Peptides against a protein of PDB entry 5CWW. Designs and how they scored, part 3

Target 1, 194 residues: chain A of PDB entry 5CWW
Amino acid sequence: VPKLQGPFDFDLNPEDEQDDEVELKDIYVIGEKPRVADLMRGEEEELEMMKEDQHNGLSLNIICLLSTSGQVKICLDIDGVEAQWLPPRSKNKRLFAPPPEPPSLLTFQTFDTLKPAEVTPDGWPMFSEDATSPYSFYVTHPAGITYISLTPWVFRLESELQSDSEAGTEFRIDLLAKGQGSERDRIFTQTRTQ

## One batch from the design tools (peptide; made by RFdiffusion4, then SolubleMPNN)

Design b2_p15_1_s3
Fold by OpenDDE base, seed 2:
Structure b2_p15_1_s3 (fold): chain B 194 residues (1-194), chain A 15 residues (1-15)
Amino acid sequence: as target 1 above (194 residues)
Amino acid sequence: KTLAQILAELVKRRK
């Protein structure tokens, strides 16, 4: 039986002071790609092909949260939350290890997919995958469809995570954090029939 | 901590 995980603590970007009780409606998880180094222990020959697939995904899980208002929050699993299983009811009274600190999610970016006038009380925004990219997805709402891509920053972040050099890392990370972040494109807008 | 600081610490921990 899978262990229920949570609650998760959110490390919010201090600039997003909107501690507004955002009602979450949907969640979209982009699983981490296995580290090439961990896969490389066995097959030397696949090494060259995997280098060409330079589209090495992020070595972190990405948790996307969607509110009823169409706000998207992009979070990074910095603690590396793994699937946990309930220990078999073995009679061994494992001493109550202090409950592990709740896993934290780092809020990387928050943005809206809807205009204020498009937000409706009965609106139900939903995530949907992009079959062409694991780091792209759609937010669907009765008012419209928004394409989102994490590719502008994901590969840069992964490059820093895999870099052996500390030189300039802080500068590049600062640029990454202050950058425009995710791509957003409203691909469809439902015209309100007056 | 800023986002940049947290990410920088993360990068340092993985190196």
Scores: peptide ipSAE 0.546, ipTM 0.940, DockQ to the pose 0.717
Fold by OpenDDE base, seed 4:
Structure b2_p15_1_s3 (fold): chain B 194 residues (1-194), chain A 15 residues (1-15)
Amino acid sequence: as target 1 above (194 residues)
Amino acid sequence: KTLAQILAELVKRRK
């Protein structure tokens, strides 16, 4: 039986200046790509094909959250949240280990896909995948469609995660964190005929 | 901690 997971803590959640509980409408998950090093511990022969795959994804799950207002929050699963199953009821009263600290999601970036004038109380923005890239997606809303790509930073972050050298890592990570982050492009706007 | 600091720590832990 699947175990209900959560609550999740959000690290570096920008203090939403507005105490208004951001109502989430949709979630988009980009699953982690397996680390070649972790895969290679079991299978010696597939070494060469997997090296090419090392550059094809992030070894962290990405959780994208979408609010009614069209706010997108890009979060990284730094704790490695896996699907949890209820342990088989083994009768042994395992002393309730203190509930593990709730898993934390690291807020990497938050941005809006809608202008304030486009936000409606009944708005229902949704994620949709980009079939051409696992790290790109769309936010659809009656007011418009926004293309989002994580590619500007995802591969760079993975490169740092897989690097054998610590030299310059802190500097590159600082640049990554301070950079423009995700690509965001409004590809369609519904013209309100006034 | 800043985002950069957290990411840097993450990178360090995985090396």
Scores: peptide ipSAE 0.551, ipTM 0.942, DockQ to the pose 0.796
Fold by OpenDDE base, seed 1:
Structure b2_p15_1_s3 (fold): chain B 194 residues (1-194), chain A 15 residues (1-15)
Amino acid sequence: as target 1 above (194 residues)
Amino acid sequence: KTLAQILAELVKRRK
């Protein structure tokens, strides 16, 4: 039987302290790409072909949260949340280990996809996949459609996670954290026909 | 901790 997981703690950047009341409407998960090296331990020939696909995605799960107001939170699963199963009902009184600390999500970025005037009480923004990229998606709302791409930072972060060198890592991570973050482009706006 | 500090710690833990 699958174990119910949660609640999740959000390690919010101190700048996000105001978001205690954000009503979430949708969630979009970008799963970590399996490490080719871990999958290919038995198939040496396929390892060479997959090395050419240099676009190895992030080795972390990304959890995108969408609010009623069209606010997107990009969160990183830094603890590596895995599917858990209920232990078999063995009668043995295992000493109550303290409940494990709830998994934490790191808020990487928060941004709006709607203008304040576009926010409606009955609005239901939703995520949709971009079939052309695993790290791009759309936010659809009655007011419009916003394209979002995580590609500006995902590959840089993965490069740091896979780097054997500690030299300059802190500096590059600082630049990444202070950078523009995710790409956002409003690709469609619903014109109110007067 | 800043975002950068948390990410830097994460990177260090995976090395």
Scores: peptide ipSAE 0.548, ipTM 0.941, DockQ to the pose 0.698
Fold by OpenDDE base, seed 3:
Structure b2_p15_1_s3 (fold): chain B 194 residues (1-194), chain A 15 residues (1-15)
Amino acid sequence: as target 1 above (194 residues)
Amino acid sequence: KTLAQILAELVKRRK
C-alpha cells in the first residue's frame, strides 16, 4: 500500500498578496532521469552509450501544479522525494520515529495560461503530455490550448548539477534564475462566435 | 534566500 505523503511545504512561494486560496485542478509530474550508474551496475558496455544520452534530462523530479484559473506552478523536488510504501505488518511495534520533516518543493516559476477574461468558474484546465518531449506539455482549457516547454532551463540546470567545477556556477545559476524560464505559446484560441 | 542561492547550494551539495 502506498504511504500517504504530504503536506508539502513550498519554499520561496512568493507571498501572492492575494489570499485567494488557489484551487488546484491538476498535477503533472516529470520524473527524474535514472542515474545510469545505478541502473547499469554490471553492464559496462551499455554504460558508455548511455553516458552520451545522460545530458538529455534533469536529475530532479519536476512537479507542475495547475489551478482553476489556469495558473501553472513549476516546482522542483530538491529533497528527492521517493515513493514510500507502508511497511509489511511486521509484529515489531517500531517506536514511532517522529514523522520526518515534510518534504519541501522549490517553486521555480509561476505563470498564467489564461487571460483574466477567459477564466470561468466552471472552467477545467488539464495537463496533457507531449509525445515528442518529456519536458514539454500542454494545458488544455475550453478557451484555448497552451504549449509549455521546460527545455530552455532544464538542460542548463542539469549541466550545473553534473559539473565537476564550481568555477562560474553561481553566475550561471543567477542567470538561470533571472531568465524568462519556460517557453509558453498559445497554440489555439477558441473564438466565441458571437 | 533567493532562488539562485537555493539552487547554488543544491549544486554544491551534489558535488
Scores: peptide ipSAE 0.551, ipTM 0.942, DockQ to the pose 0.777

Design b2_p15_4_s3
Fold by OpenDDE base, seed 3:
Formats: C-alpha cells, structure tokens, sequence
Structure b2_p15_4_s3 (fold): chain B 194 residues (1-194), chain A 15 residues (1-15)
C-alpha cells in the first residue's frame, strides 16, 4: 500500500507571500527522467536506449500548479519525492523511522495565462497534456487556450545537473533562473459575440 | 556532490 505523502512545503519567496491565498484548481506533474548514474546500474541494453533519452528530460520532477485566476506556478522537486510504501506487516517491530521530512518544492516561475478581465467565478482553468512533448502542455479556460513549453530551460538545467565542470555553473544558473524561460502562447481566444 | 552544488545555486538564484 502506498504511503500517503504530504503536506508539501512550498519554499515561496517573501514576495510571493504577499500574493493573497491563491486558490489552486489543478495540478500537472511531469515525472523525472532517470539520472545517468541510475541508468549505469541497469542492464547494458537499457543503457543504450537511455543514452538517447539522457538528453531528452530533466532528472527532477516538475509540479505545475494552476489557480482559479489562471496563474501557473512551475515548481521543482529538489529533494526528490521517493515512492514510499507501507512496510510489509513483517512481525519485527521495525522502529517507525521518523517520517521523512516533507518534500520541499522550489518555485521556478510564476505567470498568468488569463487577463484580469477574462477571470470569471464560474470558469476554472484546467491543464491538458501535449502528446507531442512531455515538457509542453495547455491551459484551457472558457476565455481561451494557452500553450506552455518548458523546453527552453529544462534541457539547459539538465545539462548543468549532468555536467562534470563546476566552472561558470553559478553564473549560468543565475541566468537561467532570471530568464523566465518558459514559452507561453495564447493559441485561442474566445471572441465574445457582442 | 556536483548535483547538490547546482541545486544550491538554483535555490540561491531564485531567492
């Protein structure tokens, strides 16, 4: 039986604390790709398939949060949420290991998909996947549809995570964090028939 | 680890 995990702690910047309690309506999770080091422990055949995949994903889980107002928050699971299972009822009273510290989510980026005038009490946005890319998705609302892609920064971040060189890492990561690199494109807008 | 250093740099940059 899987162990219930949570609550998750959000490491929100103090500036984000000034934003009123954002009511969340939907969550979209992009699972991590296996790390190269974890792949090297697998069978050689899996290694060859995964070498091609090593460049095709992030070795961190991404959690996207969607508010009633159409605000998207892109969060990274820095600590890695390990799947925890209830210990088998083996007779030996294994001392309950202290519950692992709740996983911390790091907010990478926050942006809006709706204009203030498009926000309605009766209209809630929802996530939907892009079948063509694991790092792209849509936010659908009655007012319109927004395409979102994380690809501009995901591969660069993974490159840093896999790099053996420490030279310039802090600088490149600083640029990555400040760049707000997610692609956002309103692909459909509902015309109000006046 | 190298990975940990990248993650710490990321945390610092987003604070």
Amino acid sequence: as target 1 above (194 residues)
Amino acid sequence: SKRDKVLEALKKALK
Scores: peptide ipSAE 0.616, ipTM 0.956, DockQ to the pose 0.715
Fold by OpenDDE base, seed 5:
Structure b2_p15_4_s3 (fold): chain B 194 residues (1-194), chain A 15 residues (1-15)
Amino acid sequence: as target 1 above (194 residues)
Amino acid sequence: SKRDKVLEALKKALK
């Protein structure tokens, strides 16, 4: 029997601690691409096809959160969510293994998709996928539609995760984290008929 | 692992 997982702990930036009151409306998940080391157990032909796909993906799950106000948080699953199963009803020794610590989500970036004047109390922003890219998506609200792309930083982060060189890693990761490099473009705005 | 070091550096950079 599968084990229910969650809640997730969010490692929010200190500036986001005031956001404990942010009402979430939607969640968008981008699944991880398999790591090269995990593929070495497969057939060689599958390995070649997946190597090309690995150049195009991140070996971490990405979880995007959307608030009522149109705020987007891009989170990374650093610990990795593994499938957990209920232990078989073996009779005797309930080894009380301490419950595994809940997986922590790391907030990578936070940004708004709505202007303050566009925020409404009854607003219902939603995510939708981009059929042309696994790392791009849309935020749809009655006031407008915003295109978002994670491609400017995803490939650089994966390059660091797969790198055998430790030289300069801390510096490059610091630049990556501070760059806040997701693309954001308002592709449609609803004109209020006055 | 090297991967773990990258992830720890990322955690540190975002705090």
Scores: peptide ipSAE 0.612, ipTM 0.955, DockQ to the pose 0.746
Fold by OpenDDE base, seed 1:
Structure b2_p15_4_s3 (fold): chain B 194 residues (1-194), chain A 15 residues (1-15)
Amino acid sequence: as target 1 above (194 residues)
Amino acid sequence: SKRDKVLEALKKALK
């Protein structure tokens, strides 16, 4: 039987905790890609082909949250939400290990897709997938459509996760975390007909 | 693991 996972805890920055209860309207999940190292347990020949596809994605789940105000929060599942199955009812009193702590989501980036004047009480922003990239998506709102791409940082983060070199990792990760990460482009704006 | 170190560095950088 599949185990229900959640609720998820959000590791929010203290500055984000001061924001009023953000009413979430939508969630968009980008599933993790398998780690190259985990795939290396197979035949050597398939290994070379996978190294050439530099586009192997991120070995972490990404959870995007969308508020009523059009705020997007990009979260990383650091603990890894793996499909957990209830242990088979084996007759032996195996001491129930304490339930694993709920997975924590790390907020990587927060940004707005709407201008303050575009926010409406009845607004219903929604995520939509991009068929051309698993790491790109759209936020659709009556006021407009915003294209978002995580590609500028996702592959760099994965490179650090898979790198054998520890040299300079902390510095590069600091730059990655503090830098402008996701691409955001307003591709359509609804003109208010006066 | 090295992976864990990267993730800890990321947590530190975002706090």
Scores: peptide ipSAE 0.615, ipTM 0.955, DockQ to the pose 0.768; fails the geometry check
Fold by OpenDDE base, seed 2:
Structure b2_p15_4_s3 (fold): chain B 194 residues (1-194), chain A 15 residues (1-15)
Amino acid sequence: as target 1 above (194 residues)
Amino acid sequence: SKRDKVLEALKKALK
């Protein structure tokens, strides 16, 4: 029987902890792509061709959280939610292994999709997929629709995760984390006819 | 692993 995984602990920065009263309305999950190294254990020659497919997805799960106010949090599952099976009912050893620590989600980026004046008590923001890209999606709200793309940083992060070079990794990761490179574009705004 | 180092660097950069 599959073990239920969760709840996820959010490693929110202390500044974000004050906003812990963020009422979440929707979750959008971008599943991890297989690691190139795990795929390549068999065929050395295809390694070079798969590197050319620059569109290899991130080998981490991405969890997008959407609040009632239209705030989006982009979180990374760093610990990797691996499928855990319930231990077989072996009779004797009730080794109460402490429940594995819930996987911690790392907040990569937080941003708003709504202006304060657009936030309404009855507003219900929702995620919707982009059929053209697994790393792009929409936030829909009665006030408007926002296109979001994670592609600007996903590729770079995956490149670091797959790189054999440790030189400069810390510096490049620091730049990546600070760059907050997700694209946002308000593609539709509902004009409230006063 | 190298992967773990990248992930630790990322955690550090976002804290």
Scores: peptide ipSAE 0.616, ipTM 0.956, DockQ to the pose 0.754

Design b2_p15_5_s3
Fold by OpenDDE base, seed 1:
Structure b2_p15_5_s3 (fold): chain B 194 residues (1-194), chain A 15 residues (1-15)
Amino acid sequence: as target 1 above (194 residues)
Amino acid sequence: SLAQKLADLVKRRKA
């Protein structure tokens, strides 16, 4: 039986975003890339071929949240939240440990996919996957469809996470944080027939 | 800041 997880704490939410005001409509999760090196301890030759594939993802889960207003929040799972199943493993160790702090999500980016005039009370924005890339997806709404790609920053962030060198890391991370985040492109707009 | 949090994350994973 799946264990219900949460609540989650959101780190770096804008102060003005009262959590109470954002009605979430959909969630899109991009699972972390498996560490192939950790899985394949045995066969060296297959390990090299799979290392080339190691450049293809982030070693963090990404949680995308979509509000009724078409606001997208891109969150990083910095605590490594995993799916939990019942019954919980060791009954004994949890009895005396203080309850763990709730897991936190780091808000990487927040942006709108709808113009204010496109927001409707009965709007139902939804995520849909891009079959060609795990780090790209669509937000569909009656007013239009927005393509989103995380690729501009995901691979750069992963490079820093996997780098053996600390040299320049802080600088490059600062550039990532201040730079243009996710790609966003409105690929379809519904023409209101007046 | 976001940059600081990310930097801390990177540091934690390298330790």
Scores: peptide ipSAE 0.563, ipTM 0.945, DockQ to the pose 0.806
Fold by OpenDDE base, seed 5:
Structure b2_p15_5_s3 (fold): chain B 194 residues (1-194), chain A 15 residues (1-15)
Amino acid sequence: as target 1 above (194 residues)
Amino acid sequence: SLAQKLADLVKRRKA
């Protein structure tokens, strides 16, 4: 039986954002790309094709959260959340190991996809995938459609995660953290018939 | 800070 996972702790929620109960409406997960070395144990031929098209994806899961107001939060799974199963009912009173610390998500970026005037109480924004890129997606709302791409930072972050050298890492990470982050473009706006 | 958390992540992955 699968174990229920959560709640997740969100690290680096901006203190100044009022703990306003952001009502979440949708979630979009971009799975980590498997390490090529772990796949090599089986079919060699499929690995060569995957190597060329391996736009080196991030070795972390990305969790995108969408609120009713059209706010997007991009989170990184820094702990590597794995599927957990309920232990078999062994009769032995295994000493209650303290529950492992709840997995934490690192908030990388937060931004809005809707203007304040476009936010409606009954708004139902949703994620949809981009078939052309695993690191791009759309936010659809009755008011419009927004294209989002994580490509400006994902590959740079992966380069740092895979680098053997510590030289300049702190500087490059600081630039990543202070950068504009994800690309965002409103590709469609619904004209309100006045 | 975000930068510090990312730096710590990178360090942990290299260890």
Scores: peptide ipSAE 0.564, ipTM 0.945, DockQ to the pose 0.800
Fold by OpenDDE base, seed 3:
Structure b2_p15_5_s3 (fold): chain B 194 residues (1-194), chain A 15 residues (1-15)
Amino acid sequence: as target 1 above (194 residues)
Amino acid sequence: SLAQKLADLVKRRKA
Protein backbone atom coordinates (compact mmCIF):
# COMPACT_ATOMS: atom_id res chain seq x y z
CA VAL B 1 0.00 0.00 0.00
CA PRO B 2 1.41 3.41 -0.89
CA LYS B 3 2.29 5.59 2.08
CA LEU B 4 0.66 8.98 2.27
CA GLN B 5 3.33 11.62 1.91
CA GLY B 6 3.23 15.22 3.04
CA PRO B 7 2.65 17.83 4.09
CA PHE B 8 5.39 19.40 2.01
CA ASP B 9 7.23 22.45 3.18
CA PHE B 10 7.59 25.16 0.56
CA ASP B 11 10.74 27.21 0.56
CA LEU B 12 10.71 30.81 -0.69
CA ASN B 13 7.00 31.42 -0.64
CA PRO B 14 6.33 35.13 -0.92
CA GLU B 15 5.36 36.47 2.51
CA ASP B 16 2.24 38.04 1.03
CA GLU B 17 1.01 34.83 -0.54
CA GLN B 18 -0.92 33.09 2.17
CA ASP B 19 -0.36 29.64 0.68
CA ASP B 20 -3.07 28.51 3.06
CA GLU B 21 -5.67 30.15 0.81
CA VAL B 22 -4.58 28.61 -2.50
CA GLU B 23 -6.94 25.86 -3.55
CA LEU B 24 -5.08 23.37 -5.74
CA LYS B 25 -6.86 21.73 -8.67
CA ASP B 26 -4.11 19.77 -10.37
CA ILE B 27 -0.52 18.54 -10.03
CA TYR B 28 1.93 17.81 -12.83
CA VAL B 29 5.17 15.94 -12.10
CA ILE B 30 8.19 15.79 -14.36
CA GLY B 31 10.35 12.93 -13.16
CA GLU B 32 14.10 13.22 -12.92
CA LYS B 33 16.29 11.74 -15.61
CA PRO B 34 18.30 8.78 -14.36
CA ARG B 35 21.99 9.24 -13.65
CA VAL B 36 24.45 7.73 -16.12
CA ALA B 37 26.00 5.70 -13.33
CA ASP B 38 22.68 4.06 -12.55
CA LEU B 39 22.22 3.19 -16.21
CA MET B 40 25.70 1.69 -16.67
CA ARG B 41 24.30 -1.63 -15.52
CA GLY B 42 22.00 -1.67 -18.54
CA GLU B 43 22.61 -2.64 -22.17
CA GLU B 44 25.52 -0.73 -23.80
CA GLU B 45 23.39 0.40 -26.76
CA GLU B 46 20.83 2.00 -24.49
CA LEU B 47 23.69 3.73 -22.70
CA GLU B 48 24.78 5.64 -25.78
CA MET B 49 21.25 6.80 -26.56
CA MET B 50 20.70 7.73 -22.94
CA LYS B 51 23.95 9.72 -22.81
CA GLU B 52 22.58 11.90 -25.57
CA ASP B 53 19.25 12.13 -23.75
CA GLN B 54 20.94 12.95 -20.45
CA HIS B 55 22.02 16.24 -21.92
CA ASN B 56 18.32 16.94 -22.27
CA GLY B 57 17.05 16.36 -18.74
CA LEU B 58 17.17 17.51 -15.15
CA SER B 59 18.46 15.27 -12.35
CA LEU B 60 15.70 16.63 -10.09
CA ASN B 61 11.98 16.01 -9.99
CA ILE B 62 9.86 19.02 -10.89
CA ILE B 63 6.45 19.43 -9.28
CA CYS B 64 4.01 21.85 -10.88
CA LEU B 65 0.98 22.96 -8.88
CA LEU B 66 -2.14 24.53 -10.40
CA SER B 67 -4.70 26.53 -8.43
CA THR B 68 -8.37 27.22 -9.14
CA SER B 69 -7.38 30.73 -10.19
CA GLY B 70 -4.96 29.42 -12.82
CA GLN B 71 -1.84 30.14 -10.80
CA VAL B 72 1.07 27.83 -11.56
CA LYS B 73 3.80 27.13 -9.04
CA ILE B 74 6.97 25.43 -10.30
CA CYS B 75 8.74 23.54 -7.51
CA LEU B 76 11.98 21.57 -7.40
CA ASP B 77 12.32 18.41 -5.35
CA ILE B 78 15.65 19.14 -3.72
CA ASP B 79 15.44 16.27 -1.23
CA GLY B 80 14.79 13.54 -3.79
CA VAL B 81 11.36 12.44 -2.60
CA GLU B 82 10.71 8.84 -3.54
CA ALA B 83 7.51 6.85 -3.46
CA GLN B 84 7.18 5.14 -0.11
CA TRP B 85 5.31 2.00 0.74
CA LEU B 86 3.89 0.92 4.06
CA PRO B 87 6.23 -1.59 5.65
CA PRO B 88 4.88 -5.12 5.78
CA ARG B 89 3.21 -5.82 9.11
CA SER B 90 6.22 -7.29 10.83
CA LYS B 91 5.21 -8.60 14.29
CA ASN B 92 8.07 -6.77 15.93
CA LYS B 93 7.03 -3.54 17.64
CA ARG B 94 9.42 -1.41 15.68
CA LEU B 95 10.00 1.55 17.94
CA PHE B 96 8.26 4.55 16.41
CA ALA B 97 11.17 6.19 14.70
CA PRO B 98 10.54 9.90 14.93
CA PRO B 99 8.61 10.94 11.85
CA PRO B 100 11.13 11.95 9.22
CA GLU B 101 11.35 15.68 8.65
CA PRO B 102 8.76 16.70 6.09
CA PRO B 103 10.25 16.94 2.62
CA SER B 104 10.89 20.41 1.28
CA LEU B 105 10.09 21.74 -2.16
CA LEU B 106 11.95 24.73 -3.51
CA THR B 107 9.62 27.18 -5.22
CA PHE B 108 11.42 28.21 -8.39
CA GLN B 109 8.70 30.31 -9.99
CA THR B 110 5.05 31.32 -9.57
CA PHE B 111 2.92 32.89 -12.31
CA ASP B 112 -0.66 33.22 -13.52
CA THR B 113 -2.14 31.70 -16.67
CA LEU B 114 -5.46 33.56 -16.42
CA LYS B 115 -6.38 37.20 -16.24
CA PRO B 116 -8.42 38.20 -13.19
CA ALA B 117 -11.52 38.63 -15.36
CA GLU B 118 -11.16 35.07 -16.69
CA VAL B 119 -11.23 33.47 -13.24
CA THR B 120 -14.61 31.92 -12.47
CA PRO B 121 -15.84 29.89 -9.48
CA ASP B 122 -16.76 27.00 -11.75
CA GLY B 123 -13.55 27.18 -13.77
CA TRP B 124 -11.46 24.04 -13.73
CA PRO B 125 -7.91 24.46 -15.00
CA MET B 126 -5.97 21.29 -15.84
CA PHE B 127 -2.47 20.29 -16.87
CA SER B 128 -1.77 18.33 -20.02
CA GLU B 129 1.52 17.06 -21.39
CA ASP B 130 3.31 18.15 -24.53
CA ALA B 131 4.12 15.04 -26.52
CA THR B 132 7.07 16.81 -28.17
CA SER B 133 8.94 17.83 -25.01
CA PRO B 134 9.15 16.42 -21.48
CA TYR B 135 9.74 19.90 -20.08
CA SER B 136 6.80 21.58 -21.77
CA PHE B 137 3.10 21.36 -20.97
CA TYR B 138 -0.26 23.09 -21.29
CA VAL B 139 -2.72 24.60 -18.87
CA THR B 140 -6.25 24.24 -20.19
CA HIS B 141 -9.11 26.36 -18.87
CA PRO B 142 -12.51 27.24 -20.37
CA ALA B 143 -11.16 30.74 -20.99
CA GLY B 144 -8.11 29.56 -22.92
CA ILE B 145 -5.02 27.39 -23.29
CA THR B 146 -1.54 28.40 -22.16
CA TYR B 147 1.68 26.76 -23.32
CA ILE B 148 4.46 26.56 -20.73
CA SER B 149 8.08 25.56 -21.29
CA LEU B 150 10.74 25.05 -18.63
CA THR B 151 13.52 24.71 -21.22
CA PRO B 152 14.91 28.24 -20.75
CA TRP B 153 16.34 27.29 -17.35
CA VAL B 154 16.22 23.48 -16.93
CA PHE B 155 19.22 22.70 -19.11
CA ARG B 156 21.29 25.48 -17.59
CA LEU B 157 20.50 24.25 -14.09
CA GLU B 158 21.44 20.69 -15.04
CA SER B 159 24.72 21.91 -16.49
CA GLU B 160 25.58 23.39 -13.10
CA LEU B 161 24.50 20.23 -11.25
CA GLN B 162 26.76 18.10 -13.45
CA SER B 163 29.73 20.46 -13.64
CA ASP B 164 33.07 19.27 -12.27
CA SER B 165 34.19 22.79 -11.48
CA GLU B 166 32.82 25.19 -8.92
CA ALA B 167 34.39 28.11 -10.74
CA GLY B 168 31.76 30.63 -11.73
CA THR B 169 28.86 28.46 -10.49
CA GLU B 170 27.55 31.07 -8.08
CA PHE B 171 27.58 33.72 -10.78
CA ARG B 172 25.79 31.52 -13.34
CA ILE B 173 23.19 30.45 -10.77
CA ASP B 174 22.56 34.08 -9.89
CA LEU B 175 21.94 34.84 -13.57
CA LEU B 176 19.62 31.84 -13.82
CA ALA B 177 17.60 32.92 -10.78
CA LYS B 178 17.26 36.49 -12.09
CA GLY B 179 16.38 35.40 -15.62
CA GLN B 180 12.97 35.34 -17.30
CA GLY B 181 12.25 31.85 -16.00
CA SER B 182 9.73 29.65 -17.78
CA GLU B 183 8.31 30.49 -21.18
CA ARG B 184 4.57 31.21 -21.16
CA ASP B 185 2.40 31.69 -24.23
CA ARG B 186 -1.38 31.93 -24.50
CA ILE B 187 -2.04 29.87 -27.63
CA PHE B 188 -5.83 30.00 -27.51
CA THR B 189 -8.40 32.36 -26.01
CA GLN B 190 -12.08 31.55 -25.96
CA THR B 191 -14.01 34.38 -27.53
CA ARG B 192 -17.06 35.23 -25.48
CA THR B 193 -19.91 35.10 -27.90
CA GLN B 194 -21.59 38.38 -27.17
CA SER A 1 17.27 33.91 -1.85
CA LEU A 2 16.51 31.56 -4.72
CA ALA A 3 20.06 31.92 -5.99
CA GLN A 4 21.50 30.95 -2.62
CA LYS A 5 19.25 27.91 -2.34
CA LEU A 6 20.18 26.76 -5.82
CA ALA A 7 23.87 27.29 -5.14
CA ASP A 8 23.58 25.23 -1.97
CA LEU A 9 21.85 22.49 -3.94
CA VAL A 10 24.67 22.41 -6.48
CA LYS A 11 27.26 22.21 -3.71
CA ARG A 12 25.44 19.35 -2.01
CA ARG A 13 25.25 17.36 -5.25
CA LYS A 14 28.98 17.66 -5.83
CA ALA A 15 29.96 16.58 -2.31
Scores: peptide ipSAE 0.566, ipTM 0.946, DockQ to the pose 0.806
Fold by OpenDDE base, seed 4:
Structure b2_p15_5_s3 (fold): chain B 194 residues (1-194), chain A 15 residues (1-15)
Amino acid sequence: as target 1 above (194 residues)
Amino acid sequence: SLAQKLADLVKRRKA
């Protein structure tokens, strides 16, 4: 039987967002790509070919959260949250290990997809996938459609996660964190009939 | 900071 997971702690959630109970409307999860090295353990020849074609996705799950107001929060699963199952009723009263610390999501980026004037109380923004890229998606709302791509940073982050060299990592990570982050483009706006 | 958290993550994955 699947175990209900959560709550999740949000690390680096902006303080300003703590006070406003952001009503979430949708969640979009980008699953981690298996490390080809782990999959190809024992298949050295295919590893070289796949390394070249490895548009290696991030070795972290990405959790995107969408609020009623059209706010998107991009979170990284740094703890590697996996599907949990109810422990088998093993009779051994294992001493109540302190409840494991709730898994944390690292807030990578937060941004709005709607203008304040476009936000409505009955607004229902939704995620939709981009069939052309696992790291791109859309936020659809009656007011408009916003394209989002994580590609500007995902591959760079993965490169750091997979690099054997520590040289310059902190600098590159700092640049990544200070960068614009995800691409965001309003591709459609509903014209208000005057 | 985000950078620090990411750097820590990278360090943990390499260990």
Scores: peptide ipSAE 0.565, ipTM 0.946, DockQ to the pose 0.814

Design b2_p15_5_s4
Fold by OpenDDE base, seed 1:
Structure b2_p15_5_s4 (fold): chain B 194 residues (1-194), chain A 15 residues (1-15)
Amino acid sequence: as target 1 above (194 residues)
Amino acid sequence: SLADKLAALVKRRKA
């Protein structure tokens, strides 16, 4: 039986703390790309072809949150939340391990997809996937459609997570945090025909 | 800061 997971704690940046009352309308999850090395312990030749594919994903789950106002929060699962299953009712009373601490989500980036004038009380923004890229998606609202891509920073973050060297990591992480750099393009705008 | 948290994450993954 699948275990219900949550609640999740959100580790918001101080700049984002004021938005705690944002009404969320949708959620979009980008699952972590598994390290092929962990999966392929048995077949050496297939490992080399899959190494090229390893560089194309983040080893963290990404959770995107969408508010009524069209605000997107990109959150990182820093604790590595995995699908959990209820342990089989084995009769042996294993000592109840203390409940694991609730997983924390790190807010990486927050941005708007709507202009203030486009925000309406009845607006219902929604996520939709990009079939061509796991790290790209759309936010659809009656006012317009926004394309979002996380690719500009995902690779860089993964590179730091997988790097063997600590040299320059702090500097590159600082640049990453300051720049963030998700691509955001309004691909369609609904013209209000008056 | 975000940078500090990311740095901590990276450190934890490398340990």
Scores: peptide ipSAE 0.552, ipTM 0.942, DockQ to the pose 0.718
Fold by OpenDDE base, seed 3:
Structure b2_p15_5_s4 (fold): chain B 194 residues (1-194), chain A 15 residues (1-15)
Amino acid sequence: as target 1 above (194 residues)
Amino acid sequence: SLADKLAALVKRRKA
């Protein structure tokens, strides 16, 4: 049986504190790619396929949150939340380990997919996957469809996480934080029949 | 800042 996880603590920027009242409607999780070292023990063939995919994904889980207003929050799982299962009913009084500290999510970016005039109280925005890229997805709403890609920053962040060099890391991270480089493109807009 | 938090993450992964 899966163990219930959460609540998650959101590390929000002070400027985003006003967003604490955001009603969430959907969640989209992009799982971390397994470390090549963990895969090397078993399937050499999968290792060759992953080596050819020069695009090693992020070694962090990404959690995307979608509000009723069409606001998207891109969060990074810094603590490495793993799926947990309830221990088998063994008779032995396992000492209740203190509940692990709640995992923290770092808000990387927040942006809107809807214009204020498109927001409706009965609107139901939803995530949908892009079959062509694990780091791209769509937000669908009655008012329109928005394409989102995390590719512009994901690979740069992974490069910093895997780099043995500290030289220039602070500068490159500062550029990542300022750039907020997620691609956002409205691919469809529903024309209101006046 | 976001940059400080990301820098701390990178540092922790390299340790």
Scores: peptide ipSAE 0.553, ipTM 0.943, DockQ to the pose 0.711
Fold by OpenDDE base, seed 4:
Structure b2_p15_5_s4 (fold): chain B 194 residues (1-194), chain A 15 residues (1-15)
Amino acid sequence: as target 1 above (194 residues)
Amino acid sequence: SLADKLAALVKRRKA
């Protein structure tokens, strides 16, 4: 039986703390790509061919949150939340296991897809996937459609996660954190009939 | 900071 998961703790950046009252309208999850090394733990020969494919995704789940105002939060599942199942009815209820620390989501980036004048009380922004890329998606709202791509940073982050070298990692991570390099492009704007 | 948290994540994955 699936176990109900959550609540998730949001590790919001201080800059995002003002958004604690953000009404969420939609969620978009980009599942982690399996580590080829973990999949191929028994198949060394196929490991070489799939090493090229190792660069095709992030070994972290990404959780995108969308507010009524069209604000997007890009969150990383740093704890690796997996589907949990109800423990088998094994008798040894270790009664006093401290409750597992709630899984934390790290807010990587927050940005708006709507202008203040486009925000409506009845606005219902929604995510939609990009069939061409697992790390790209759209935010649709009556006022417009925004294309979002995480590709500018996802592969760089994965490279750091997979790298055996510590040299320069801190510097590159600092650049990633400061750059917040998600692509955001308004591809459609509804003309306001004045 | 975000950078610190990411750096910590990277370190944990390499350990």
Scores: peptide ipSAE 0.553, ipTM 0.942, DockQ to the pose 0.731
Fold by OpenDDE base, seed 5:
Structure b2_p15_5_s4 (fold): chain B 194 residues (1-194), chain A 15 residues (1-15)
Amino acid sequence: as target 1 above (194 residues)
Amino acid sequence: SLADKLAALVKRRKA
């Protein structure tokens, strides 16, 4: 039986402490690409396809959160949440190992998809995938549709995670943290019938 | 900071 995981602790940026009151409406997960080394037990053809895809992915899960106000929070699973199963009912009183610390999500970026005038009490924003890119998605709201792409920073972050050299890493990470370079484009706006 | 946390993550993955 799969173990219910959570709650997740969110490591919020100090600047986002005001976000504690945000009502969440939807969650979108971009799973990490499997490591080739873990797939060596699979069929060779699947391994080659996955190798090409690994160069185009992040070795971290991304969790996107969407509020009623159209705020998007991009979080990184820094601990690597693995599927947990309930231990078999072995009669042996295994000493209560302290529950592992809940996995922490690192907030990478927070941004709005709606203007203040577009926010409505009855608004129900939703995520939807982009079939053309695993790191792009849409936010749909009654007021409009916003395209979002994480591609401007995802591949740069992965390059740092896979790099053998520490040279320049600190500088490039600082630029990533400051740039918060997710692409946002409002592709549709609902005209209010006056 | 976010940068410090990301840097720590990178270091941990390389170890």
Scores: peptide ipSAE 0.551, ipTM 0.942, DockQ to the pose 0.715

